# Ledger of designs, part 51: peptides against a protein of PDB entry 8PQO

Target 1, 252 residues: chain A of PDB entry 8PQO
Amino acid sequence: VLLKEYRVILPVSVDEYQVGQLYSVAEASKNETGGGEGVEVLVNEPYEKDGEKGQYTHKIYHLQSKVPTFVRMLAPEGALNIHEKAWNAYPYCRTVITNEYMKEDFLIKIETWHKPDLGTQENVHKLEPEAWKHVEAVYIDIADRSQVLSKDYKAEEDPAKFKSIKTGRGPLGPNWKQELVNQKDCPYMCAYKLVTVKFKWWGLQNKVENFIHKQERRLFTNFHRQLFCWLDKWVDLTMDDIRRMEEETKRQ

## One batch from the design tools (peptide; aimed at target 1 I110)

Design b1_p24_3 (made by RFdiffusion4)
Pose (drawn by RFdiffusion4):
Order: structure tokens, then sequence, then C-alpha cells
Structure b1_p24_3 (pose): chain A 252 residues (1-252), chain P 24 residues (1-24)
């Protein structure tokens, strides 16, 4: 099983990231016809354990209505049921994604620490030493065009071409992280996203783990580029504003 | 959470792997 820690250094605060991430998930999913239908909340409760106080959820995403009929007929029982178990104690969160048919043999776990630093901490997740020694650290720079697939590139989602009206932040150059250390004002943070991918069937552990990690890097990069370029849309929101928008979207 | 398309992608990937193993 392969583990990688993706470090996403951002010119926002940890407080700001919480609101921005919630807004961005909802906004990026605003054009998807077929969003919300098929989402099943099995469990939604508070939890507390040794310093980590938060909210636990168990959700199921039924994909039967979103795939062609032949896929629904051919799919082994439960293969189209995606389980997500989430522990949200921001600035820490853990999510575990499984498939009902694959049980625990296909697993994607993301454990994230959101810290007010420039991604300089080592083993921020406090792994056992030997296990930590086998974790590749991968840095994601949202200003670096070379880290974006050309088919994914969108000028309107390019931090190198965006300046915030409300904050004046951006555009981001190759030295933006250096100018953060030399700066006393603009906030910054790093999301330490430790990703574990497990695929135990058919001897395809390596191929699937690698494919998933490449896709996760692409998604983390595109998502956080979008998040920064949408600063003007969400930077003035509070958590109460986010919860209100959630209830609003709940009516339908 | 993630975008709905993420879960769809994961489901289609698992389905494709299962179908390829069945046909092989």
Amino acid sequence: as target 1 above (252 residues)
Amino acid sequence: SRTPSYYLFIGLLVFSLLLTHHLS
C-alpha cells in the first residue's frame, strides 16, 4: 500500500480555507445535473476522542441512476454504492471512501491537517517512524502552470492571471511563497493531505494505487487553483453564511 | 465531501476493473 502526503501551500488563512473549501465544493458542483440525488445520509452525529472533537457522518452515493442501464445491469451487487465515512474536526479531517462490493479491499483515505505554516512540518500526522519513512511528500504549487494538464487549463482559473478585488491578493508569480515569508500581512497556510490508497484484488495494487494518486494530485491542483481564483466570491463569508447556504440548498 | 463527479469516477473505475476481470 502506497502513502503520499500532498502539501498544498495557500495564500489564505486556515480560517479562510474552511469557508473557501466548503464554498468551492458547492460551487464547482453547481453545473452538475445529477448532484444531490442519490446521496444518502446514514449517520450524522457528534464525536469526541482525545482532543479531536468533531462531526462524524456516514453517507452513501448511489450511482445506479447515473450510469447507463447496461452498467447498472452488469455491475456486481453493491459495486455502484460508494460509501464515505467522514470525521470533521477542522482544522483536522479524515475521510474514508469504500465501495460496497469491494468492501474494505478498495479504500481511499485522506487525512488532512490544516496548519498556519509554509508546509515545513515533517510527519505532521504523527505516523510510526518506519511507516513515515515510506511516505513521499508531494508539493502542489497553484501558481505553477507546468503542474496543470493542458486539457484542464482554464485562464479564468489561473492564479497567475487573477487579482482579488476584495483582498488585492494575486496574481501569483513563481516567488509568491518567498514573498510570504518577507510579508507581515497576507495570511498563508498549508493543507497536509495524507492519502492512502489500497486495492487488494487481482494483483493490481500498484497500478490502481498509482493511477489514483496521479488523479488525486491533479484534482488537488485544479481544485485549489479554482479556490484561489474564487477568492472574491467567498472570502467575505462566515461559517454561518455557509451553513445558511447549505440549508437553502436543502429545500429542493 | 467531494464533487459528485468524483464519486461517479470512482464507481466507474471500480466497475471497469470488475468488467475487465470478468471478460478476461

Design b1_p24_3_s1 (made by RFdiffusion4, then SolubleMPNN; from b1_p24_3, 11 letters changed)
Fold by OpenDDE base, seed 5:
Order: sequence, then C-alpha cells, then structure tokens
Structure b1_p24_3_s1 (fold): chain B 252 residues (1-252), chain A 24 residues (1-24)
Amino acid sequence: as target 1 above (252 residues)
Amino acid sequence: GRPFSYYLDLGLLIFNLLLEKKLA
C-alpha cells in the first residue's frame, strides 16, 4: 500500500471551485473522443451517512472498446471492468476504484478535502498517527511548467501565461503562492487529495503503486491547470447553470 | 452526477503503459 497526499493550491475560493470543477470535468469529458462510450452509470442518488450529505455515484468503465483487440482477447473475465464508487459531499469527496478480476488485490481510493488555506493543514483526513507517518505530502504547483510532460503541454492551458479578463487573476509567476498571501482581494484554496493505492501482486506491488501515483499526479496537475485557465468560462456560472449543462450532456 | 469521469483516462493510461512496458 502506498499513500500520498497531493496538495493543490489554487487562486480560487472553495465556493468557486465547486462550479469550476464540475465545469472542467464536463469540458474535459467533451474533449475526449469516445469518452462516453463504455461508461455505465449504475447508481446516481443522494445519500446521507453519519451527518455527511451528498451525491453517491456508482459507475462501471468497460474498457473492452478502449484496448487493442489482442488485449481484449487475452484479458481475463472482469479484468477490463473498472468500478468507480464516488461520494460527493462537497467540500468533501471520496472515490473508490476497484476491478472485478483483481478484487481485494487492487484499490485506488481518493479522498479530497477542499479548504480555504494554502495547504498548511496536517492530517486533514484524520488518519491514525501510525498511518499518517507513512503519508508523503506532495505539493502540486500549477504554474510550474517542469511538472508538466511536454506531450501534455498546451500554451492555452499554461497558468504562467493566462490572465483572467473577468477576475484579473494571473498570470501566475514563480512566487505566485507567496504573493497570494499579500493579495487580500484574491481568494485561495487547497485541495487535499489523499490517494491510497493498493496492488498486491507479488513482485509488481511497488512498481504498479508508484506508477499509479505518477499518473494521478499527472491528472491532477493537468486538470487544475485547465480549471484555472478556463476561469473566465465558468466563474460567472451558478450551480443551477452546471446542473443544466449536466442534463444537456446526459441527453446527448 | 458526473456524466464522464476523468479517471477513464487514468485507467486507459495505466493499461497502455503496462502494455508498453511489456512490449518494451
């Protein structure tokens, strides 16, 4: 098992981020060719548990059409079906990813707290001390080009070049986080993403767990760069606007 | 709920990279 807490600092408020995240997920999904194909929504309902209220979603990602034919032919039954269970009780979110074939030998859990701070809180997910001491804190800087793979880089998604016309935020210079503390008019937040990866196949555990973390970091980096650079597209939207967009997308 | 999850890309990337490592 490998645990890392990714801390993503953004020059947006927690309330703004709720809209921005949903918009950016929808937009990113539209940009992915064939993204809707092979996604089955089993459950999408409100939940209440232990004072936590939110939306519960259970999805299956059928990867049969997304892998080469030879992989599909050789893959064991259930190996290409990924289950995603998500509890969205913003500002808290939890996602659990499992695979039908690997069962208990595979787990990706992503727990996120969105806080109005600069990523300074320790153990925001309230782990036991023995577990917390094994968690690596990883800071993601959305303005740092060196954290972006060349193949993922787009100039229109570069926070170091983008300036919001509607808010005046950006571009983000090398010391933007430090400067943000002095800018009373600019909101900020941190997404604390605790990622738990379990892959119990002997001889491959460390390799696969580290690989998955590398991909998660890549996804978080790219997504939040997009979210910021799309600020002018979503900052004036309401949650009702987002809901309308989601309903329109379901009809397509 | 989210009509599509960004985690689909993660799954595809994981499988593709695992395949690339086996082929390399």
Scores: peptide ipSAE 0.029, ipTM 0.658, DockQ to the pose 0.269
OpenDDE base, seeds 1, 2, 3, 4: peptide ipSAE 0.032, 0.031, 0.025, 0.025; ipTM 0.688, 0.700, 0.622, 0.622; seeds 1, 2, 4 fail the geometry check

Design b1_p24_3_s2 (made by RFdiffusion4, then SolubleMPNN; from b1_p24_3, 13 letters changed)
Fold by OpenDDE base, seed 4:
Parts: structure tokens; sequence; C-alpha cells
Structure b1_p24_3_s2 (fold): chain B 252 residues (1-252), chain A 24 residues (1-24)
């Protein structure tokens, strides 16, 4: 098991992020060719648990059509079905990803707290001390180009170049986080993303767990760079606007 | 259309990313 807490600081408010995240997810999904293919929504309902109220979703990602034929032919039964269970109680979210074939031997859990701070809280997810001591804190700086793979880099998604016309935020220079503190009119937040990766396969555990974390980090980095650089596209939207957009998209 | 959910399709993005890297 490998745990890392990715802390993504953004020059947006927690409330803004709620809109921006949903918009950016939708936009990113649109940019993925065939990305929505093979997704089955099993459950989508409100939930209440221990005072936590939100929306629960259970989705299955059927990867059969997304993998090469030889992989599909060789894959054990259930190996290409990924289950995603998500509890969205923003500003808290939890996503659990499992696989039918690997069962308890495979887990990706992503627990996110969105806090109006600069990533300074320790153990925001309230892990036991023994567990917390094994968590690596990883700061993602969306303005740091060195954290972006060359193949992922796009100038239009570079926070170091982007200037929001609507908000005046950006571009984010090397010391943007420090400077942000002095900008009382600019909100900020941190997404604390505790990622638990378990891959219990002898000889491959560390390799796969590290690989998954690498991909998660890549995803978080790129996503939040996009989120910020798309600020002018979503900052004036409301949650109701997002809901309408979702309904319209479902109809298409 | 493509899934657009109030409940985040980060898993989809992750899956696509994983597939891109693992199967490329």
Amino acid sequence: as target 1 above (252 residues)
Amino acid sequence: GRPFSYYLDLGMLLVNLLLEQRLA
C-alpha cells in the first residue's frame, strides 16, 4: 500500500472550485475521444452517512473496447471492468476504484478535502498517527512547468502564461503562492487529495503502486492547470448553470 | 453524449490516462 497526499494550491475559492471542477471535468471529458464509451452508471443517488450528506455514484468502466484486442483476449474475466464508487459531499469527496478480477488485491482510493488555505494543514483526513506517518505529502504547483510532462504541455494551459481577463488572476510567477497572500482580493484554496493505492501482487506491488501514483499526480497536475487556465470560461457560472449544462449534455 | 456528471468523472480521466500510458 502506498499513500500520498497531493496538495494542490489554487488561486480560487472553495466555492469557485466547485463550479470550476465540474466544468473542467466536463470539458476534459469532451476533449477525450471516446472517453465516455463503456461507462455504465449503476447508482446515482443521495446518501447520508454519519452526518455526511452528498451524492453517491457507482459506475463501471468497461475497458474491453478501450484495450487492444490481444489484451482483451488475454485478460481474465472481470479484469477489464473497473468499478468506481464515489461519495461527493463537497467540499469533501471520496472515490474508490476497484477491479472485479483483483478484488481486494487492488484499490485506488482518492479522498479530497477542499480547504480555504495554502496547504498548511497536516493530516486533514484525520488518519491514525501510524498511518499518517507513512503518507508522503506532495505539493503540486500548477505554475511549475517542470512538473508537467513535455507531451502534456500546452501553452494555452500554462498558468505561468495565462491571464484571467474576468478576474485579473495570473499569470502565476515562480513566487505566486507567496504573492497570493498579499493579494487580499484573490481567494485561494488547497485540494488535499489523499490517494491510497494498493496492488497486492508479489513482485509488482511497488512498481504498480508507484506507477499509479505517478499517473494520478500527472492527472491532478494537468487537470488543475486546465482548471485555472479555463477560469474565464467557468468563473461566472453558477452551480445551477453547471446542472443545466449537465442536463443538456445528457440529452445530447 | 459523453458523460458529464455532477459527481465527477475523474475515474474516467484516470482510466484513460492509465490506458494511454500502460497500453501505448
Scores: peptide ipSAE 0.039, ipTM 0.715, DockQ to the pose 0.114
OpenDDE base, seeds 1, 2, 3, 5: peptide ipSAE 0.031, 0.039, 0.036, 0.032; ipTM 0.704, 0.702, 0.701, 0.709; seeds 1, 2, 3, 5 fail the geometry check

Design b1_p24_3_s3 (made by RFdiffusion4, then SolubleMPNN; from b1_p24_3, 14 letters changed)
Fold by OpenDDE base, seed 3:
Structure b1_p24_3_s3 (fold): chain B 252 residues (1-252), chain A 24 residues (1-24)
Amino acid sequence: as target 1 above (252 residues)
Amino acid sequence: GFPESVYLDLGMLIFNLLLEQKLK
């Protein structure tokens, strides 16, 4: 098991982020050709548990069409079915990813708290001390180009070049996080993303767990760079606007 | 939706896992 807490600092408020996240997910999904192919939504309903209220989703990603024929032929039954269970009670979110074939030997859990701070809280997910001491804190800097793979880099998604016309935020220079403290009129937040990865195959555990973390970090980095650079597209939208856009997209 | 579902290269992940199994 490998645990890391990714801390993503953004020059937006927690309330703004709720809109921006949903918009950016929808936009990113549209840009991926065939992104909806092979996705089965089993459950999409509100939930209430232990005072937590939100939306619960259960999706299955059928990867049969996403892999080469020889991979499909070699894959055991259920190996190409990925289950995603998600509890969205913003500002708290939890996602659990499992595989039918590997059962309890495979787990990706992502738990996120969105807080109006600069990533200074320790153990925001309230882990036991013995567990917390094994968690690596990883700061993601959305302005740092060195954290972006060359193949993922786009100039229009570079926070170091983007300036929001509507808010005046950006571009984000090398010391933008330090400067943010002195800008009283600029809101800020941190997404604390605790990622738990378990892959219990002898000889492959460390390699696969580290690989998955590398992919998650890449995902978080690219997504939040997009979210910030798309600020002018979503900052004036309400949650009702987002819901309307989602409904219109489903009808298309 | 969740950002994790957008960019996660599940196809590449499964492919790499299968390759590693063949190399054993």
Scores: peptide ipSAE 0.027, ipTM 0.663, DockQ to the pose 0.427
OpenDDE base, seeds 1, 2, 4, 5: peptide ipSAE 0.030, 0.027, 0.026, 0.029; ipTM 0.683, 0.665, 0.644, 0.654; seeds 1, 4, 5 fail the geometry check

Design b1_p24_3_s4 (made by RFdiffusion4, then SolubleMPNN; from b1_p24_3, 10 letters changed)
Fold by OpenDDE base, seed 2:
Structure b1_p24_3_s4 (fold): chain B 252 residues (1-252), chain A 24 residues (1-24)
Amino acid sequence: as target 1 above (252 residues)
Amino acid sequence: GRPTSYYLDLGLLVFNLLLEAALA
């Protein structure tokens, strides 16, 4: 098991981020291979548990159409079915990803707190001290070009170049986080993303767990760069606007 | 029609990246 807490600081409010995240996920997913093909929604309902109130979803991602024929032919039953259980109680979110074949031997859990701070809180997910001791805190700087793979880089998604017309935010210079403290009119937040990865396969555990974390970090970095650079596209939208857009997309 | 994104499609995004990397 490998745990890392990714802290993503953004020059947006927690309330703004709720809209921006939903918009950006929808937009980013359109660019993925096959889009929403092979996604089965089993459950989509409100939940309330232990004072947490939000939306619960259970999805199955069928990857059969997304892999080469030889992979599909060699894959054991259930190996290409990925289950995603998500609890969205914004500003708290939890996602649990499992595989039908691997069962208890595979887990990706992502727990996120969105806080109106600069990533300064320790153990925001309230882990036991012994567990927290083994968590690596990783700061993601969306303005740092060196954290972006060359193949992922797009100038139109570079926070160091983007200037929001609607908000006046950006471009983000090398010291943007420090300068943000002095800008009383610019909101800020941190997404604290605790990622737990478990892959129980002798000889491959560390390799696969580290690989998954590398991809998660890549995803979080690129996604939040996009989210910021798309600010003018979503900042004036309401949650109702997002819901309407989602319903329209669902009908297609 | 694509399912609603209200509850995120993180799994799809993650596994597409994983698949891309594994098949590269």
Scores: peptide ipSAE 0.124, ipTM 0.773, DockQ to the pose 0.104
OpenDDE base, seeds 1, 3, 4, 5: peptide ipSAE 0.115, 0.122, 0.109, 0.130; ipTM 0.762, 0.766, 0.764, 0.766; seeds 1, 3, 4, 5 fail the geometry check

Design b1_p24_4 (made by RFdiffusion4)
Pose (drawn by RFdiffusion4):
Structure b1_p24_4 (pose): chain A 252 residues (1-252), chain P 24 residues (1-24)
Amino acid sequence: as target 1 above (252 residues)
Amino acid sequence: VSTLVTFLIVVGAVMYFRHTHPGL
């Protein structure tokens, strides 16, 4: 099983990231026809354990209505049921993604620490030493064009070409992280996203784990580029604004 | 063939979820 820590250094504060990430998930999913239908909340409750106080949820995403009929007929029972178990104690969160048919043999776990630093902490997740020694640290720079697939590139989602009206932040150059250390004002943070991918069937552990990690890096990059370029849309929102927009979207 | 189809479905289904929730 392969583990990688993706460090996403951002010119926002930890407080700002919480609102921005919630807004961005909802906004990026605004054009998807077929969003919200098929989402099933099994469990939604508070939890507390040794310093980590938060909200636990168990959700199921039924994909039967979103795939061709033949896929629904051919799919083994439960293969189209995606389970997400989430522990949200921001600035810490853990999510576990499984498939009902694959049980626990196909697992994607993301554990994230959101810290007000420049991604300089080591083993921020406090792994056992030997296990930590086998974790690759992968840095995601949202200003680096070379880290974006050409088919994914969009000028309107390029931090190198965006300046915030409300904050004046951006555009981001190759030295933006250096100018953060030399700066006393603009906030910054790093999301330490430790990703574990497990695929235990058919001897395809390596191939699937690598494919998933490549896709997770691409998604983390594109998502956080979008998040920064949407600063003007969400930076003035509070958490109460976010909860209100959630309840609003709940009516339908 | 059946094993390949099952494989594509299960990997694809998870990836479809990851494309709709990239920020999680």

Design b1_p24_4_s1 (made by RFdiffusion4, then SolubleMPNN; from b1_p24_4, 16 letters changed)
Fold by OpenDDE base, seed 5:
Structure b1_p24_4_s1 (fold): chain B 252 residues (1-252), chain A 24 residues (1-24)
Amino acid sequence: as target 1 above (252 residues)
Amino acid sequence: SEKELTLEIVLGSVLTYLKRNPGL
C-alpha cells in the first residue's frame, strides 16, 4: 500500500472550486476521444454517515470501446470494467476505484478535503498516527512549469501566462502563493487529496503503486492548471447552470 | 506471460478511466 497526500493550492474559493471542478471535468471529458463510454449507473442515492451527508454513486465504466480491438479480443472477462464508488459530500469527496478482474488485489482510493487555507493542515483526513507517519505530502504548484511534461504543456493552459479578465487573477508568478496571502480580495483554497493505491501481486507492488501515483500527480497537475486557466469560462456559472449543462450532455 | 499481459490491459483500462476523470 502506498499513500500520498497531494496538496493543490488555488487562487479560488472553496465555493468557486465546486463550480470550476465540475465545469473542468466536463470539458476534460469532451477532450478525450474514443467514442461512447459505456457508463452503467448501478446506484445513485443520498447517504448519511457519521454526520457526513451527500450523494453515493456506484458506476461501472465499460471500457471495451476505448481500447484497441486486439486488446478487447485478448482481455479476460472483467479486465475492461472499472467500478467507481463515490461519496460526494462537498467539500468532502471520496472515490474508490476497483477493477472487476483484479477484485481485491487492486484498489485506488481518492479522498479529498477542500479547505480555505494554503495547504498547512496536517492529517486533515484524520488517519491514525501510525498510518499518517507513512503518508508523503506532495505539493502541486500549478504555476511551476517544471512539474509539467513537455507533451502536456499548452500555452493557453499556463497559469504563469494567464490573466483572468473577469476576476483580475493571474498571471501566477514564482512567488504567487506568498503574494496571495497579502491580497485580501483574492480567495484561496487547498485541495487535500489523499490517494491510496493498493496492489497485492508480489514483486510488482511498488512498481504498480508508484506508477499509479505518478499518473495521478500528472493528471492533478494538468487538471488544476486547466481549471485556473478556464476561470473566465466558469466563474460566473452557478451550480444550477452546471446541472443544466450535465443534463444536456447526458441527452446527447 | 498471460498474467503480465492481463495486468497491462487492466492498467491501461485504469489509466483510460483516470484520464477521463482527472477531477477526482
Scores: peptide ipSAE 0.730, ipTM 0.966, DockQ to the pose 0.776
OpenDDE base, seeds 1, 2, 3, 4: peptide ipSAE 0.722, 0.723, 0.722, 0.729; ipTM 0.966, 0.965, 0.965, 0.966

Design b1_p24_4_s2 (made by RFdiffusion4, then SolubleMPNN; from b1_p24_4, 17 letters changed)
Fold by OpenDDE base, seed 5:
Structure b1_p24_4_s2 (fold): chain B 252 residues (1-252), chain A 24 residues (1-24)
Amino acid sequence: as target 1 above (252 residues)
Amino acid sequence: EKKELTLKIVLGSVLKYLERNPGR
């Protein structure tokens, strides 16, 4: 088991982020190879647990059509099915990702708190002390080009170059996080993303777990760079606008 | 060998999911 807490600081409010996240997810998904997935929604219902109120979803992502034919032919039953269980109670979110074939031998859990701070809270997910001391805190700086792979870099998605016309935010210089404290009119937040990766096959645990974390870090970095650079596209949208857009996408 | 191939297939599928759901 390998746990890391990724802390992503953004010059947006927690409320703004809710819109920006949904917009950016929709846009990012369109840019990925394979297009629309075979998504089966098993459960979609409200939940209330321990004071947490939100929406619970259980979805199966059938990826058979998204892999080459030879992979489909070699894939055992369930190997291409990803189960997503999600508890969406913004500003708290929890997602559990499993694979049918791997059963309990593989799990990714992503728990996110969105807080109006600069990533200064310790153990925001309230882990036991013994567990927390083994969690690596990883700060993602969306303005730091060195954290971006060359193959992923796009100038139009570079926060160090982007300036929002609608909000005046950006570009983000080398000390942008420190400067936020002095900018009374600029909101800020931190997404605390606790990622748990479990892989139980002997001899491959660390390799696979580290691999998944490496990919998640990459994806989180790219996603939030996009989210900020797309600020002018989503900042004036409402949650109702987003819901309408999602419905329109489902109809296509 | 078969298990290793299966693992690669599974990991590939997981990555495809993660790439399409980067906002999680």
Scores: peptide ipSAE 0.723, ipTM 0.963, DockQ to the pose 0.784
OpenDDE base, seeds 1, 2, 3, 4: peptide ipSAE 0.717, 0.715, 0.718, 0.723; ipTM 0.962, 0.962, 0.962, 0.963

Design b1_p24_4_s3 (made by RFdiffusion4, then SolubleMPNN; from b1_p24_4, 18 letters changed)
Fold by OpenDDE base, seed 5:
Structure b1_p24_4_s3 (fold): chain B 252 residues (1-252), chain A 24 residues (1-24)
Amino acid sequence: as target 1 above (252 residues)
Amino acid sequence: DEKELTLKIILGSVLTYLNRNPGV
């Protein structure tokens, strides 16, 4: 098992982020072929647990149509089915990702707290001390080009170049996080993303777990760069606007 | 190796999911 807490600081409020995240997810989904194709919703219901109230979803991603034909032909039963269990209680979210073939031998858990701070809180997920001491804290700087792969880099998605017309935020210079504290009119937050990766096949645990973390770090970096650079597209949207976008994406 | 191929397929599936759901 390998745990890392990714801390993503953004010059947006926790309330703004809720809209921006949903917009950016919807936009990313539109950019992928087959929108809602192969997604089966098994459960979508409200939940209440230990004072946490939110929406629980269980989805199956049937990825047979998303892989080459030869892969589909060679794949054992369940290998191309990803289960997503999500507990959405913004500003808290938990997602558990499993594969049907792997059963209990593979798990990705992503738990996120969104806090109005600069990523300075320790153990926001309230782990036991013995577990917390083994968690690596990883700071993602969305303005740091060195954290972006060349193949992923787009100038229009570079926070170091982007300036929001609607909010005046950006561009983000090398010391933007330190400067943010002095800007009374600029909100900020941190997404604390605790990622747990478990892979049980002997001899491959570290390799696979580190591989998944590397991919998650890449995805979180790119996603939040996009989220910020798309600020002018979503900052004036309401939750009702977002719901309409999600419905449109599901129909495609 | 069948096990290696299976693992590659599974990891590919996971990556496909993750790329489509970067906001999780």
Scores: peptide ipSAE 0.707, ipTM 0.963, DockQ to the pose 0.835
OpenDDE base, seeds 1, 2, 3, 4: peptide ipSAE 0.703, 0.699, 0.698, 0.702; ipTM 0.963, 0.962, 0.962, 0.963

Design b1_p24_4_s4 (made by RFdiffusion4, then SolubleMPNN; from b1_p24_4, 16 letters changed)
Fold by OpenDDE base, seed 5:
Structure b1_p24_4_s4 (fold): chain B 252 residues (1-252), chain A 24 residues (1-24)
Amino acid sequence: as target 1 above (252 residues)
Amino acid sequence: KEKELTLEIVLGSVLDYLNRNPGL
C-alpha cells in the first residue's frame, strides 16, 4: 500500500472551486470521444453516514470499446471493467476505483478535503497516527512549469502566463503562494487529495503503486492548471449552468 | 506470461479511466 497526500493550492475560494471543478470535468469529458459511452450507472442516491451528507454513485466503466480489438480479444472477463464508487459531499469527496478481474488485489482510493487555507493542515483526513506517519505530503505548484511534461504543456493553460480578465488574478509568478497571503481580495484554497493505491501481487507492489501515483500527480497537475486558466469561463457560472452543461455532455 | 499480459491490460484500462476522469 502506498499513500500520498497531494496538496493543490489555488487562488480561488472553496465555493468558486466547486463550480470550477465541475466545469473543468465537463470540459474534459467533452474532449473525450464518446463521453458517456460504456458507462453504466448502478446506483445514484443520497447518503448520510457519520454526519456526512452527500450523493453516492456506483458506476461501471466498460472499456471494451475504448481499447484496440486485439486487446479486447485477449482480455479476460472483467479486465476491462472499472468500478467507481463515489461519495460526493463537497467540500469532502471520496472515490474508490476497482477492477473486476483484480478483485481485492487492486484498489485506488482518492479522498479530498477542500479547505480555505494554504495547505498547512496536517492529517486533515484524520488517519490513525501510525498510518499518517507513512503518508508522503506532495505539494503541487500549478505555476511550476518543471512539474509539467513537455507533451502536456500548452501556453494557454500556463498559470505563469494567464491573466484573468474577470477577476484580475494571475499571472502566477514563482512566489505567488507567498504573495497571495498579502492580497486581501484574492481568495485561496487547498485541495488535500489523499491517494491510496493498493496492489497485492508480490514483487510488483511498489512498481504498480508508484506508477499509479505518477499518473495521478500528472493528472492533478494538468487538471488544476486548466481549472485556473479557465477561470474566466466558469467564475460567473451558477450551479444551474453547470447542470445544463453536464446534461448536454451526457447527450453527446 | 498470461498474468503479465492481463496486468498490462488492466493497467491500461485503469490509466484510460484516470485520463478520462482527471478531476477526481
Scores: peptide ipSAE 0.727, ipTM 0.962, DockQ to the pose 0.807
OpenDDE base, seeds 1, 2, 3, 4: peptide ipSAE 0.718, 0.722, 0.716, 0.725; ipTM 0.961, 0.961, 0.960, 0.962

Design b1_p24_5 (made by RFdiffusion4)
Pose (drawn by RFdiffusion4):
Structure b1_p24_5 (pose): chain A 252 residues (1-252), chain P 24 residues (1-24)
Amino acid sequence: as target 1 above (252 residues)
Amino acid sequence: SNIYTMTHRVELALYLLELYFENS
């Protein structure tokens, strides 16, 4: 099983990231026809354990209505049921994604620490030493064009070409992280996203784990580029504003 | 939090089904 820690250094505060991430998930999913239908909340409750106080959820995403009929007929029972178990104690969160048919043999776990630093902490998740020694640290720079697939590139989602009206932040150059250390004002943070991918069937552990990690890096990059370029849309929102927009979207 | 859209979930399920039909 392969583990990688993706460090996403951002010119926002940890407080700002919480609102911005919630807004971005909802906004990026605004054009998807077929969003919300098929989402099933099995469990939604508070939890507390040794310093980590938060909200636990168990949700199922039924994909039967979103794939071709032959896929629904051919799919082994439960293969189209995606389970997501989430522990949200921001600035810490853990999500576990499984497939009902694959049980625990296919698993994607993301454990994230959101810290007010420049991604300089080591083993921020406090792994056992030997296990930590086998974790690759991968840095994601949202200003670096070379880290974006050309088919994914969109000028309107390029931090190198965006300046915030409300904050004046951006555009981001190759020295933006250096200018953060030399700066006393603009906030910054790093999301330490430790990703574990497990695929235990058919001897395809390596191939699937690598494919999933490459796709996770691409998604983390594109998502956080979008998040920064949407600063003007969400930076003035509070958490109460976010909860209100959630209830609003709940009516339908 | 998870950033997967519904499209990402569908693509992931389809990828697993492809592997099932090749190796099952």

Design b1_p24_5_s1 (made by RFdiffusion4, then SolubleMPNN; from b1_p24_5, 13 letters changed)
Fold by OpenDDE base, seed 2:
Structure b1_p24_5_s1 (fold): chain B 252 residues (1-252), chain A 24 residues (1-24)
Amino acid sequence: as target 1 above (252 residues)
Amino acid sequence: MSIYTTQDYVNLALFLLDLIKKYS
């Protein structure tokens, strides 16, 4: 088991982020080939547990049509089915990712708190002290080009180049986080993403768990760079606007 | 809504399949 807490600081408010996140997810989905094909929504219902109230979703990603035929033919039963269980109680979110073939031998859990701070809170997820001691805190700087793979880099998604016309935010220079403290009119937040990766195949645990964390970091970095650079596209949207976009995306 | 896309899960599945092929 390997735990890391990724802290993503953004020059947006917690309330703004809710819109931006949903927009960015919808936009990313639009850019995918085949749209929502292969995604089965098993459950989509409100939940309430231990004071946590939100929306619970259970989706199965049937990926058979998304891989080459020869891969599909060689894949054992369940290997191309990914289960995503999500508890969305913004500003708290939890996602659990499993694979039918791997069963209990593989799990990715992402627990996120969105806080109106600069990533300064320790153990925001309230882990036991002994467990927290083994959690690496990883700061993601969306303006840091060196954290982005060349194949992922797009100039139009570079926070160091983007200037929001609607908000005046950006571009984000090397010291943008420090300068943000002195900018009274610019909101900020941190997404605290505690990622738990479990892989129980003997001899492969560390290799796989570290690899998955590398992919998670890559995903978080790219996603939030997009989110910020798309600020002018979503900052004035309402939740109703987002809902319409999501429905339109599902139809494509 | 989760920030993961279908492509993200395709990549994950392919990674897992590589492991299955190599170690099972």
Scores: peptide ipSAE 0.669, ipTM 0.954, DockQ to the pose 0.754
OpenDDE base, seeds 1, 3, 4, 5: peptide ipSAE 0.591, 0.618, 0.605, 0.628; ipTM 0.935, 0.941, 0.939, 0.943

